# Peptides against a protein of PDB entry 4Y8H, part 62

Target 1, 222 residues: chain A of PDB entry 4Y8H
Amino acid sequence: TTIVGVKFNNGVVIAADTRSTQGPIVADKNCAKLHRISPKIWCAGAGTAADTEAVTQLIGSNIELHSLYTSREPRVVSALQMLKQHLFKYQGHIGAYLIVAGVDPTGSHLFSIHAHGSTDVGYYLSLGSGSLAAMAVLESHWKQDLTKEEAIKLASDAIQAGIWNDLGSGSNVDVCVMEIGKDAEYLRNYLTPNVREEKQKSYKFPRGTTAVLKESIVNICD

## One batch from the design tools (peptide; made by RFdiffusion4, then SolubleMPNN)

Design b2_p21_2_s3 (from b2_p21_2, 10 letters changed)
Fold by OpenDDE base, seed 4:
Structure b2_p21_2_s3 (fold): chain B 222 residues (1-222), chain A 21 residues (1-21)
Amino acid sequence: as target 1 above (222 residues)
Amino acid sequence: SFTTSGPFVAAAARGGYLGSP
């Protein structure tokens, strides 16, 4: 997995690859690693697929309840706190490694969470087996005051670095853009750089192409 | 708004740090 987050001048973008693996097996070529916690708070997940999905759904539900209870729009830091406390309680046994990002009344935010419940903050972050490949791109090209377009480009380039260089990453780039004052923009398969070309040959043969060399009838009943 | 350019599959993936935690 390669997941990234990048802050820009008026919001935050997260991105992910779309490969799921089971050991040496590609289990899914086009899985979704971006999860909605709330309308304007999204999460990218690495680690155990079921855990990332389940924990984000659980916290998403609780964030909604909290929002209703407080009569306030959900805040990224609230989601962060709920996630980290939950993960910490399970002492890393919930295999969720998350980049949490969003916009709320206090601004735009970008955080990461590890399975043991530790959290980080930054203007750009990467997680997953492809994180070093992604970070190489981020460190090379990140600058202050990125535009939305620059941030999307940077994030997508960082994911592609994972796609090309990490065995655990592959296929497509998913993106979610959260800009202040706008609805979140979820761009499923924003880039599809691994579309298979048309096969040069067809192996559809007519019936009877395989010759019958010998036939024998054996009575197996009396 | 939410947009998609391909088929939707609702599944997260493996690939923690340098392996699969």
Scores: peptide ipSAE 0.033, ipTM 0.535, DockQ to the pose 0.050
Fold by OpenDDE base, seed 1:
Structure b2_p21_2_s3 (fold): chain B 222 residues (1-222), chain A 21 residues (1-21)
Amino acid sequence: as target 1 above (222 residues)
Amino acid sequence: SFTTSGPFVAAAARGGYLGSP
């Protein structure tokens, strides 16, 4: 997996590759690793696919209830705290490694969470087996005061570095853009750089292509 | 189990990340 987050002048972008693996096997070439916690709070997940999805759904449900109860828009720090406390309680047995990002009434936020419940803050972050490949791109090209377009490009370039160089990463780039004052923009398969060429031949033939040369009826019951 | 972190973390699902500074 390669997941990244990048802050820009008016929001935050997260991105992910779309490969799921089972040991050395590619289990899914186009899985979704971006999860919605709330309308304007999204996360990217690495680790156990089921755990990343389940934990984000659980916290998403609790955030919705909390929002309704308090009559307040969900905050990224609330989601961060709930995720952190939940993961810590299970002592890393929930294999979720998350980049959590979003916009709320306090501004734009970008965090990472590890399975044991530790958290980090940054203007750009990467996680997963492709994180070093992604970070090489981020460290080379990140600057202060990125535009939305520059941040999307930087994030997608960082994911591509994982796609090309990490065995655990592959296929496509998914992006989610969370800009202050706008709805979240989920860009599923923003880039599809690994589309296979059309197969040259079909292996389906009309019925009767193979001639019946002989027929026999055998009684198998007495 | 399916993992998004690569084959080296498939069993434990506790790798394929950058550690905190």
Scores: peptide ipSAE 0.025, ipTM 0.556, DockQ to the pose 0.258; fails the geometry check
Fold by OpenDDE base, seed 3:
Structure b2_p21_2_s3 (fold): chain B 222 residues (1-222), chain A 21 residues (1-21)
Amino acid sequence: as target 1 above (222 residues)
Amino acid sequence: SFTTSGPFVAAAARGGYLGSP
């Protein structure tokens, strides 16, 4: 997995690859690793797919209830706190490594959470097995006051670094853009750089291409 | 388990560093 988050001048972008693995096996070529916690708070998940999905849904539900109770739009720091307390309670047994980002009445935010409940803050973040490949791109090209377009490009380039260089990352780039004063823009398969080309030839040969050398019919019922 | 990260996360279902420290 390669997941990234990048802050820009008026919001935050998160991005992810779309490969799911089981050891050396590609389990899903086009999975979704971006999760909605609330309309304007999204999360990218690394680690155990079931745990990332389940924990984000749980906190998403609690955030909705909290929003209704307080009559306020959800805050990213509230989601962060709920996630970290939940993960800490389970002492890393819930295998969720998350980049949480969003916009709220206090501005744009970008955080990361580890399975044991630690949290980080930054202008750009990467997690997953492809995080070093992604970070190489981020460290090389990140600057202050990125535009939306520059941030999307930087995030997508960082994910592509994971796709090309990390065995656990692959296929497509998903993006979610959260800009202040706008609805979140979820861009499923924003880039599809691994579309298989048309096969040069068919392996469906005419019957008889390979000669039948021997045939035998055996009755196995007495 | 499905993981979203490389071989270190393969024990986890989806994500980069799930299962890889």
Scores: peptide ipSAE 0.032, ipTM 0.558, DockQ to the pose 0.165; fails the geometry check
Fold by OpenDDE base, seed 5:
Structure b2_p21_2_s3 (fold): chain B 222 residues (1-222), chain A 21 residues (1-21)
Amino acid sequence: as target 1 above (222 residues)
Amino acid sequence: SFTTSGPFVAAAARGGYLGSP
């Protein structure tokens, strides 16, 4: 997996690759690693697919209840706190590594969470087996005061670095853009650089490719 | 219930590993 987050002037973008694996097997070539916690709070997940999905749904439901109770829009820091406390309680046994991002009444936010419950903050972050490939791109091209378009480009380039160089990453780039004052824009398959071409040859052999050398009919009824 | 407008596709995660950080 390669997941990234990048802050820009008026919001935050997260992006992910779309490969799921089971050991050496590609289990899904086009899985979704971006999860909605709330309408304007999204996360990208690495680690165990089921754990990332389950924990984000759990916190998402509790964030909704909290929002209704407080009559306030959900805050990214609330999701962060709930996630980290939950993960810490399970001492890393819930294999969820998350980049959590969003916009709320306090602004735009970008955080990461590790399975043991530690958290980080930054203007750009990467996680997953492709994180080093992504970070090489981020460190080379990140600047302050990115535009939305520049941030999407940077995030997508960072994911592509994972796609091309990390065995655990592959296929497509998914993007979610969260801009202050706008709805979240979930760009499923924003880039599809690995569309398989039509096979040049077919292994559908014509009938008779294997010649019948001998035939015998045996009556099995008495 | 929280809803979002604009481009949105429901995300589903299959079982498997997404790579460790």
Scores: peptide ipSAE 0.081, ipTM 0.550, DockQ to the pose 0.037; fails the geometry check

Design b2_p21_2_s4 (from b2_p21_2, 11 letters changed)
Fold by OpenDDE base, seed 2:
Structure b2_p21_2_s4 (fold): chain B 222 residues (1-222), chain A 21 residues (1-21)
Amino acid sequence: as target 1 above (222 residues)
Amino acid sequence: SFTTSGPYVDAAARGGFLGSP
């Protein structure tokens, strides 16, 4: 997995690859690793696929209830705290490594969470087996005051570095853009760099392709 | 030990694989 987050001048972008694995097997070539916690708060997940999906759904439900109870729009720091406390309670046994990002009335935010409940903050982050490949791109090309378009490009280039250089990453690039004052823009399969062309030949050979070299008729009835 | 019992989105380099005890 390669997941990234990048802050820009008016919001935050997250991106992910689309490979799921079971040991050496590609289980899914086009899995979704971007999850909605709330309309304007999204996360990218690495680790156990079921755990990343389940924990984000659980916290998403609790964030909705909290929003209704407080009569306030959900905050990224509230989602961060709920995720952190939940993951810490399970002592790393819930296999979720998350980049959490969003926009709220306090601005744009970008955080990471590890399975044991530790958290980090930054202007750009990467997680997953492809994180070092992604970070090489981020460290080389990140600058202050990125535009939306520059941030999407940087995030997608970082994911592609994981796709090409990490065995655990592959297929497509998914993107979610969260800009202040706008709805979240979920770009499923924003890039599809691994589409296979049509097969030029078929292994369906005509009848008679294999020559009969010898025939023997054995009468087994007396 | 990195025990991947289910579909994994590989988390090895930053954030580590799930430590199965």
Scores: peptide ipSAE 0.126, ipTM 0.634, DockQ to the pose 0.142
Fold by OpenDDE base, seed 4:
Structure b2_p21_2_s4 (fold): chain B 222 residues (1-222), chain A 21 residues (1-21)
Amino acid sequence: as target 1 above (222 residues)
Amino acid sequence: SFTTSGPYVDAAARGGFLGSP
């Protein structure tokens, strides 16, 4: 997995690759690693696929209830706190490693969470097996005051670094853009750099292509 | 770290563990 988050001048972008694995097996070539916690708060997940999905759904539900109870729009820091407390409670046994990002009445935010409940903050972050490949791109090209377009490009380039260089990452780039004053823009398969070309050969043969050389019928009942 | 069974979105290196959990 390669997941990234990048802050820009008026919001935050997160991105992810679309490979899931089971040991040496590619389990899904186009899985979704971006999860909605609330309309304007999204996360990218690495670790156990089921755990990332389940924990984000749980916190998403609780954030909605909290929002209703407080009569306030959900805050990214609230989601962060709820996630980290939940993960900490389970002492890393919930295998969720998350980049949490969003916009709220206090501005744009970008955080990361590890399975044991530790949290980090930054203007750019990467997690997953491809995180070093992604971080190499981020460290090389990140600057302050990125535009939306620059941040999307930077995030997508960082994910591609994971796709090309990390065995645990692959296929496509998903992006979610959260800009202040706008709806979140979820861009499923924003880039599809691994579309398979048409096969050069077809191995569909008519029936009878393999000749029957010998046939014998043996009665095994009498 | 311990994780559940099933498909993984690998979190090695900066993800919090060095390999398969």
Scores: peptide ipSAE 0.122, ipTM 0.636, DockQ to the pose 0.163
Fold by OpenDDE base, seed 5:
Structure b2_p21_2_s4 (fold): chain B 222 residues (1-222), chain A 21 residues (1-21)
Amino acid sequence: as target 1 above (222 residues)
Amino acid sequence: SFTTSGPYVDAAARGGFLGSP
């Protein structure tokens, strides 16, 4: 997995690859690793796919209830705290590694969470097996005051670094853009650089390729 | 709660199962 988050001047972008693995097997070539916690708060998940989905749904439900109770828009820090406390309680046994990002009335936010409940903050972050490949791109090209378009490009380039160089990453780039004052823009399969070309040849042998040398019919019914 | 043996979205380098004690 390669997941990234990048802050820009008026919001935050997260991106992910779309490979799921089961040991050496590609389980899904086009899985969705971007999860909605709330309309304007999204996360990217690495680790156990079921755990990332389940924990984000659980916190998403509780955030919705909290929002209704308080009559306030959900805050990214509230989601962060709830995720952190939940993951810490399970001492890393819930295999969720998350980049949590969003916009709320306090601004744009970008955080990471590890399975043991530690959290980080940054203007750009990467997680997953492809995180080093992604970080090489981020460290090389990140600057302050990125535009939306520059941030999408940077995030997508960072994911592509994982796709091309990390065995655990592959297929497509998914993007979610959260800009202040706008709805979240979920760009499923924003890039599809691994579309399989048509097979050059068919290995379907014509009839008669293997000659029948002998045929015998045996009656099995007495 | 036992971790489900489901599909893994590899997290080895920064925040992966392999580095957790």
Scores: peptide ipSAE 0.128, ipTM 0.643, DockQ to the pose 0.168; fails the geometry check
Fold by OpenDDE base, seed 3:
Structure b2_p21_2_s4 (fold): chain B 222 residues (1-222), chain A 21 residues (1-21)
Amino acid sequence: as target 1 above (222 residues)
Amino acid sequence: SFTTSGPYVDAAARGGFLGSP
């Protein structure tokens, strides 16, 4: 997995690759690693796919209830606190590593959370097995005061570094853009750089291409 | 070896323990 978050001048972008794995096996070529906590708060998940999905749904539900109870738009720091307390309670047994990002009445925010409940803050973040490949791109090209377009490009380039260089990452780039004063823009398969080419030849040979050399009928019933 | 049950969105590097059961 490669997941990234990048702050820009008026919001935050998160991005992810779309490969899921089971050891050496590619389990899904086009999984969704971007999860909605609330309309304007999204996260990218690395770790156990079920845990990332389940924990984000749980906190998403609790954030909705909290928002209704308080009559306020949900805050990214509230989601962060709920996530970290939940993960800490389970002492890392919930295998969720998250980049949490969003916009709220206090501005744009970008955080990361580890399975044991630690949290980080940054202008750019990467997690997953591809995080070092992504971070190499981020460290090389990140600057202050990024535009939306520059941030989307930077995030996408960082994810692609994971796709090309990390065995645990692959296929496509998903993006979610959260800009202040706008609805979140979820860009599923924003880039699809791994479309399989059309096969040059068909392996549908005419019947009889391989000769039957011998036939034997065996009665298995006594 | 932590038998990671189910598909992983591999988190082996900065994302923690995910890829290695």
Scores: peptide ipSAE 0.126, ipTM 0.637, DockQ to the pose 0.148; fails the geometry check

Design b2_p21_3_s1 (from b2_p21_3, 12 letters changed)
Fold by OpenDDE base, seed 4:
Structure b2_p21_3_s1 (fold): chain B 222 residues (1-222), chain A 21 residues (1-21)
Amino acid sequence: as target 1 above (222 residues)
Amino acid sequence: MADLAAAIAALEAASPPFSAP
């Protein structure tokens, strides 16, 4: 998995690859690793896919209840706190590594969470097996005061570094853009750099292309 | 409404302040 987050001048972008693996097997070529916690708070998940989905749904539900109770729009720091407390309670046994990002009445935020409940803050972040490949791109090309377009490009280039260089990452780039004063833009398959071309040859052969060399009828009732 | 307040109070009670060890 390669997941990234990048802050820009008026918001935050998160991006992910779309490969799921089971050891050496590609289980899914186009899985979704971007999860909605609330309308304007999204996360990217690395680690155990079931744990990332389940924990983000649980906290998403609790954030909605908290928002209704407080009569306030949900805050990214509230989602961060609920996630970290939940993950810490399970002492790293919930295999969720998250980049949490969003916009709220206090501004744009970008955080990471590890399975043991530690949390980081940054202007750019990467997690997963492709995180070093992504970070090499981020460290090389990140600057202050990124535009929305520059941040989407930087995030997508960082995910592509994971796609090309990490065995655990592949297929497509998913993006979610959270801009202040706008709805979240979920860009499923924003880049599809691994589309399989049409096969130049047909594998439809006429019946009888493989010769029958021997036939034997065995009665199994004698 | 009463059930929502009880569910939130249970979540708050189940979410102790994060003291780093």
Scores: peptide ipSAE 0.000, ipTM 0.242, DockQ to the pose 0.018
Fold by OpenDDE base, seed 1:
Structure b2_p21_3_s1 (fold): chain B 222 residues (1-222), chain A 21 residues (1-21)
Amino acid sequence: as target 1 above (222 residues)
Amino acid sequence: MADLAAAIAALEAASPPFSAP
C-alpha cells in the first residue's frame, strides 16, 4: 500500500494506490483505500484492510452522532482523538495505519495515526509499504503554498512512485480533495496507468473448428 | 498553554451552531 496526504493553500488532498494483497498474491487490482469518516473528513488506510474499514466506519458513525448531539460540523481533531483512543485501547491488535485529513470550521488538517495510537502532524505525509518511494517524491517536490492542482499532481506522483517501486502497491491512483468552503471531491481512479492493452487476437474459435474424424459408441455396462 | 486556550476559544466563536433549516 502507498497512501499520502498533502496540504495546499486552501485545503488538503489525500491519495492512495488500489492494490490489495494477500502475501505474494494480488487479491484485488482496484480496491478502495480512501474512506469517508464524514462528508468533509476522509482517511486513507494501510495495514489490515478489514481493520481500516471497520475502525473508520465505527468512528464515522460516532462522529455523526457527536455532530448531531453538539449541533456542530465534525472536526478532524475529534475524529483523530476518537481513532487514537480506540487504537490505543487495543494495543496495536487493530492493524490500522491511517492518514486522516479534512476541512472543518477551524480550517484544513492533515494527520497520521499508527496502530498503537500514536499520531503525527505534517504538511505532507506517507504511510504503507510504498511510503519511502512516495516520500522520496514528496521531499523532492514539496514546497509551501501549493495550489490545488500542484498538490493533486504531487500526491498522484508520490502514489505512482509506490505503484512502480513497491510490490505491495499497484494499479491505479485514487484521490480525495478537501477544499475549504467546497464539498469533498472524490476522484476514484484519477489515474489508471496500468490498463492492459487489448488482446491482439481472440483465442475463441467457432464451434466445429475441430473436425470429428471418427465416432464410436461403446456400452461399458453389461 | 494560554495561547492554545485563546486559539480554541477563538475557533469555537468562529464555529457557529448549525442554522436550523
Scores: peptide ipSAE 0.005, ipTM 0.271, DockQ to the pose 0.017
Fold by OpenDDE base, seed 3:
Structure b2_p21_3_s1 (fold): chain B 222 residues (1-222), chain A 21 residues (1-21)
Amino acid sequence: as target 1 above (222 residues)
Amino acid sequence: MADLAAAIAALEAASPPFSAP
């Protein structure tokens, strides 16, 4: 898995690859690793796919209830705190490594969460088996005051570094853009650099390529 | 931990209520 988050001047972008693996096996070529916590708060998940999905759904449900109870738009720091407390309670046994990002009435936010419940803050972050390949691109090309377009490009280039160099990453790039004052833009399969080409040859031979040497009809029921 | 909860509570107290649709 390669997941990234990048802050820009008016928001935050997260991106992920679309490969699911079971050891050496590619289980799914086009899985979704971007999860909605709330309309304007999204996360990218690495680690155990079931744990990343289940924990983000659980916190998403609790964030909706909290938002209704408080009569306030959900905050990224509230989602961060709920995820952190939940993961810490399970002492790293819930295998969720998350990049949590969003926009709220306080601005744009980007955080990471580890399975043990530690949390980091940054302008750019990467997690998963492809995180070093992604971070090499981020460290080389990140600058202050990125535009939306520059941040989408940087995040997509960082995910592609994971796709090309990490065995645990592959297929497509998914992107979610969260800009202040706008709806979240979920760009499923934003890049599809690994479309399978048409096979140059067919194993379908013309009828008659193999001669019938003998035919026998045997009635097995009297 | 206490400081983040207090900061969230202070921000929540300062934020206007939204009308649920």
Scores: peptide ipSAE 0.006, ipTM 0.281, DockQ to the pose 0.019
Fold by OpenDDE base, seed 5:
Structure b2_p21_3_s1 (fold): chain B 222 residues (1-222), chain A 21 residues (1-21)
Amino acid sequence: as target 1 above (222 residues)
Amino acid sequence: MADLAAAIAALEAASPPFSAP
């Protein structure tokens, strides 16, 4: 998995690859690793896919209830705190590594969460097996005051570094853009650099490619 | 403690109430 988050001047972008793996096997070529916690708060998940989905749904439901109870828009820091406390309670046994990002009435936010409940803050972040490949691109090309378009490009280039160089990453780039004063823009399959073309050669051999070396007819009925 | 409470109160005052649709 390669997941990234990048802050820009008026919001935050998160991006992910679309490969799911089971050991050496590609289980899914086009899985979704971007999860909605609330309309304007999204996360990218690495680690155990079931744990990332289940924990983000659980916190999403509790954030909705909290929003209704408080009569306030959900805050990214509330989602961060709820995720952190939940993951810490399970001492890293819930294998969720998350980049949590969003926009709320307090502005744009980008955080990471590790399975043991530690959290980081940054202008750019990467997690997963492809995180070093992504971080090499981020460290080389990140600047302050990124535009939306520059941040989408930087995030997608960082995911592509994971797709090309990490065995655990591959297929497509998914993007979610959260801009202040706008709805969240979920760009499923924003890049599809691994579309399988038609096979130039047929692997179907004509009948008779295997020669009959011997025939024997046995009567089984008396 | 007082400074954090003032910062929270300022953030709360700047946060519009959510009207549920």
Scores: peptide ipSAE 0.007, ipTM 0.270, DockQ to the pose 0.017

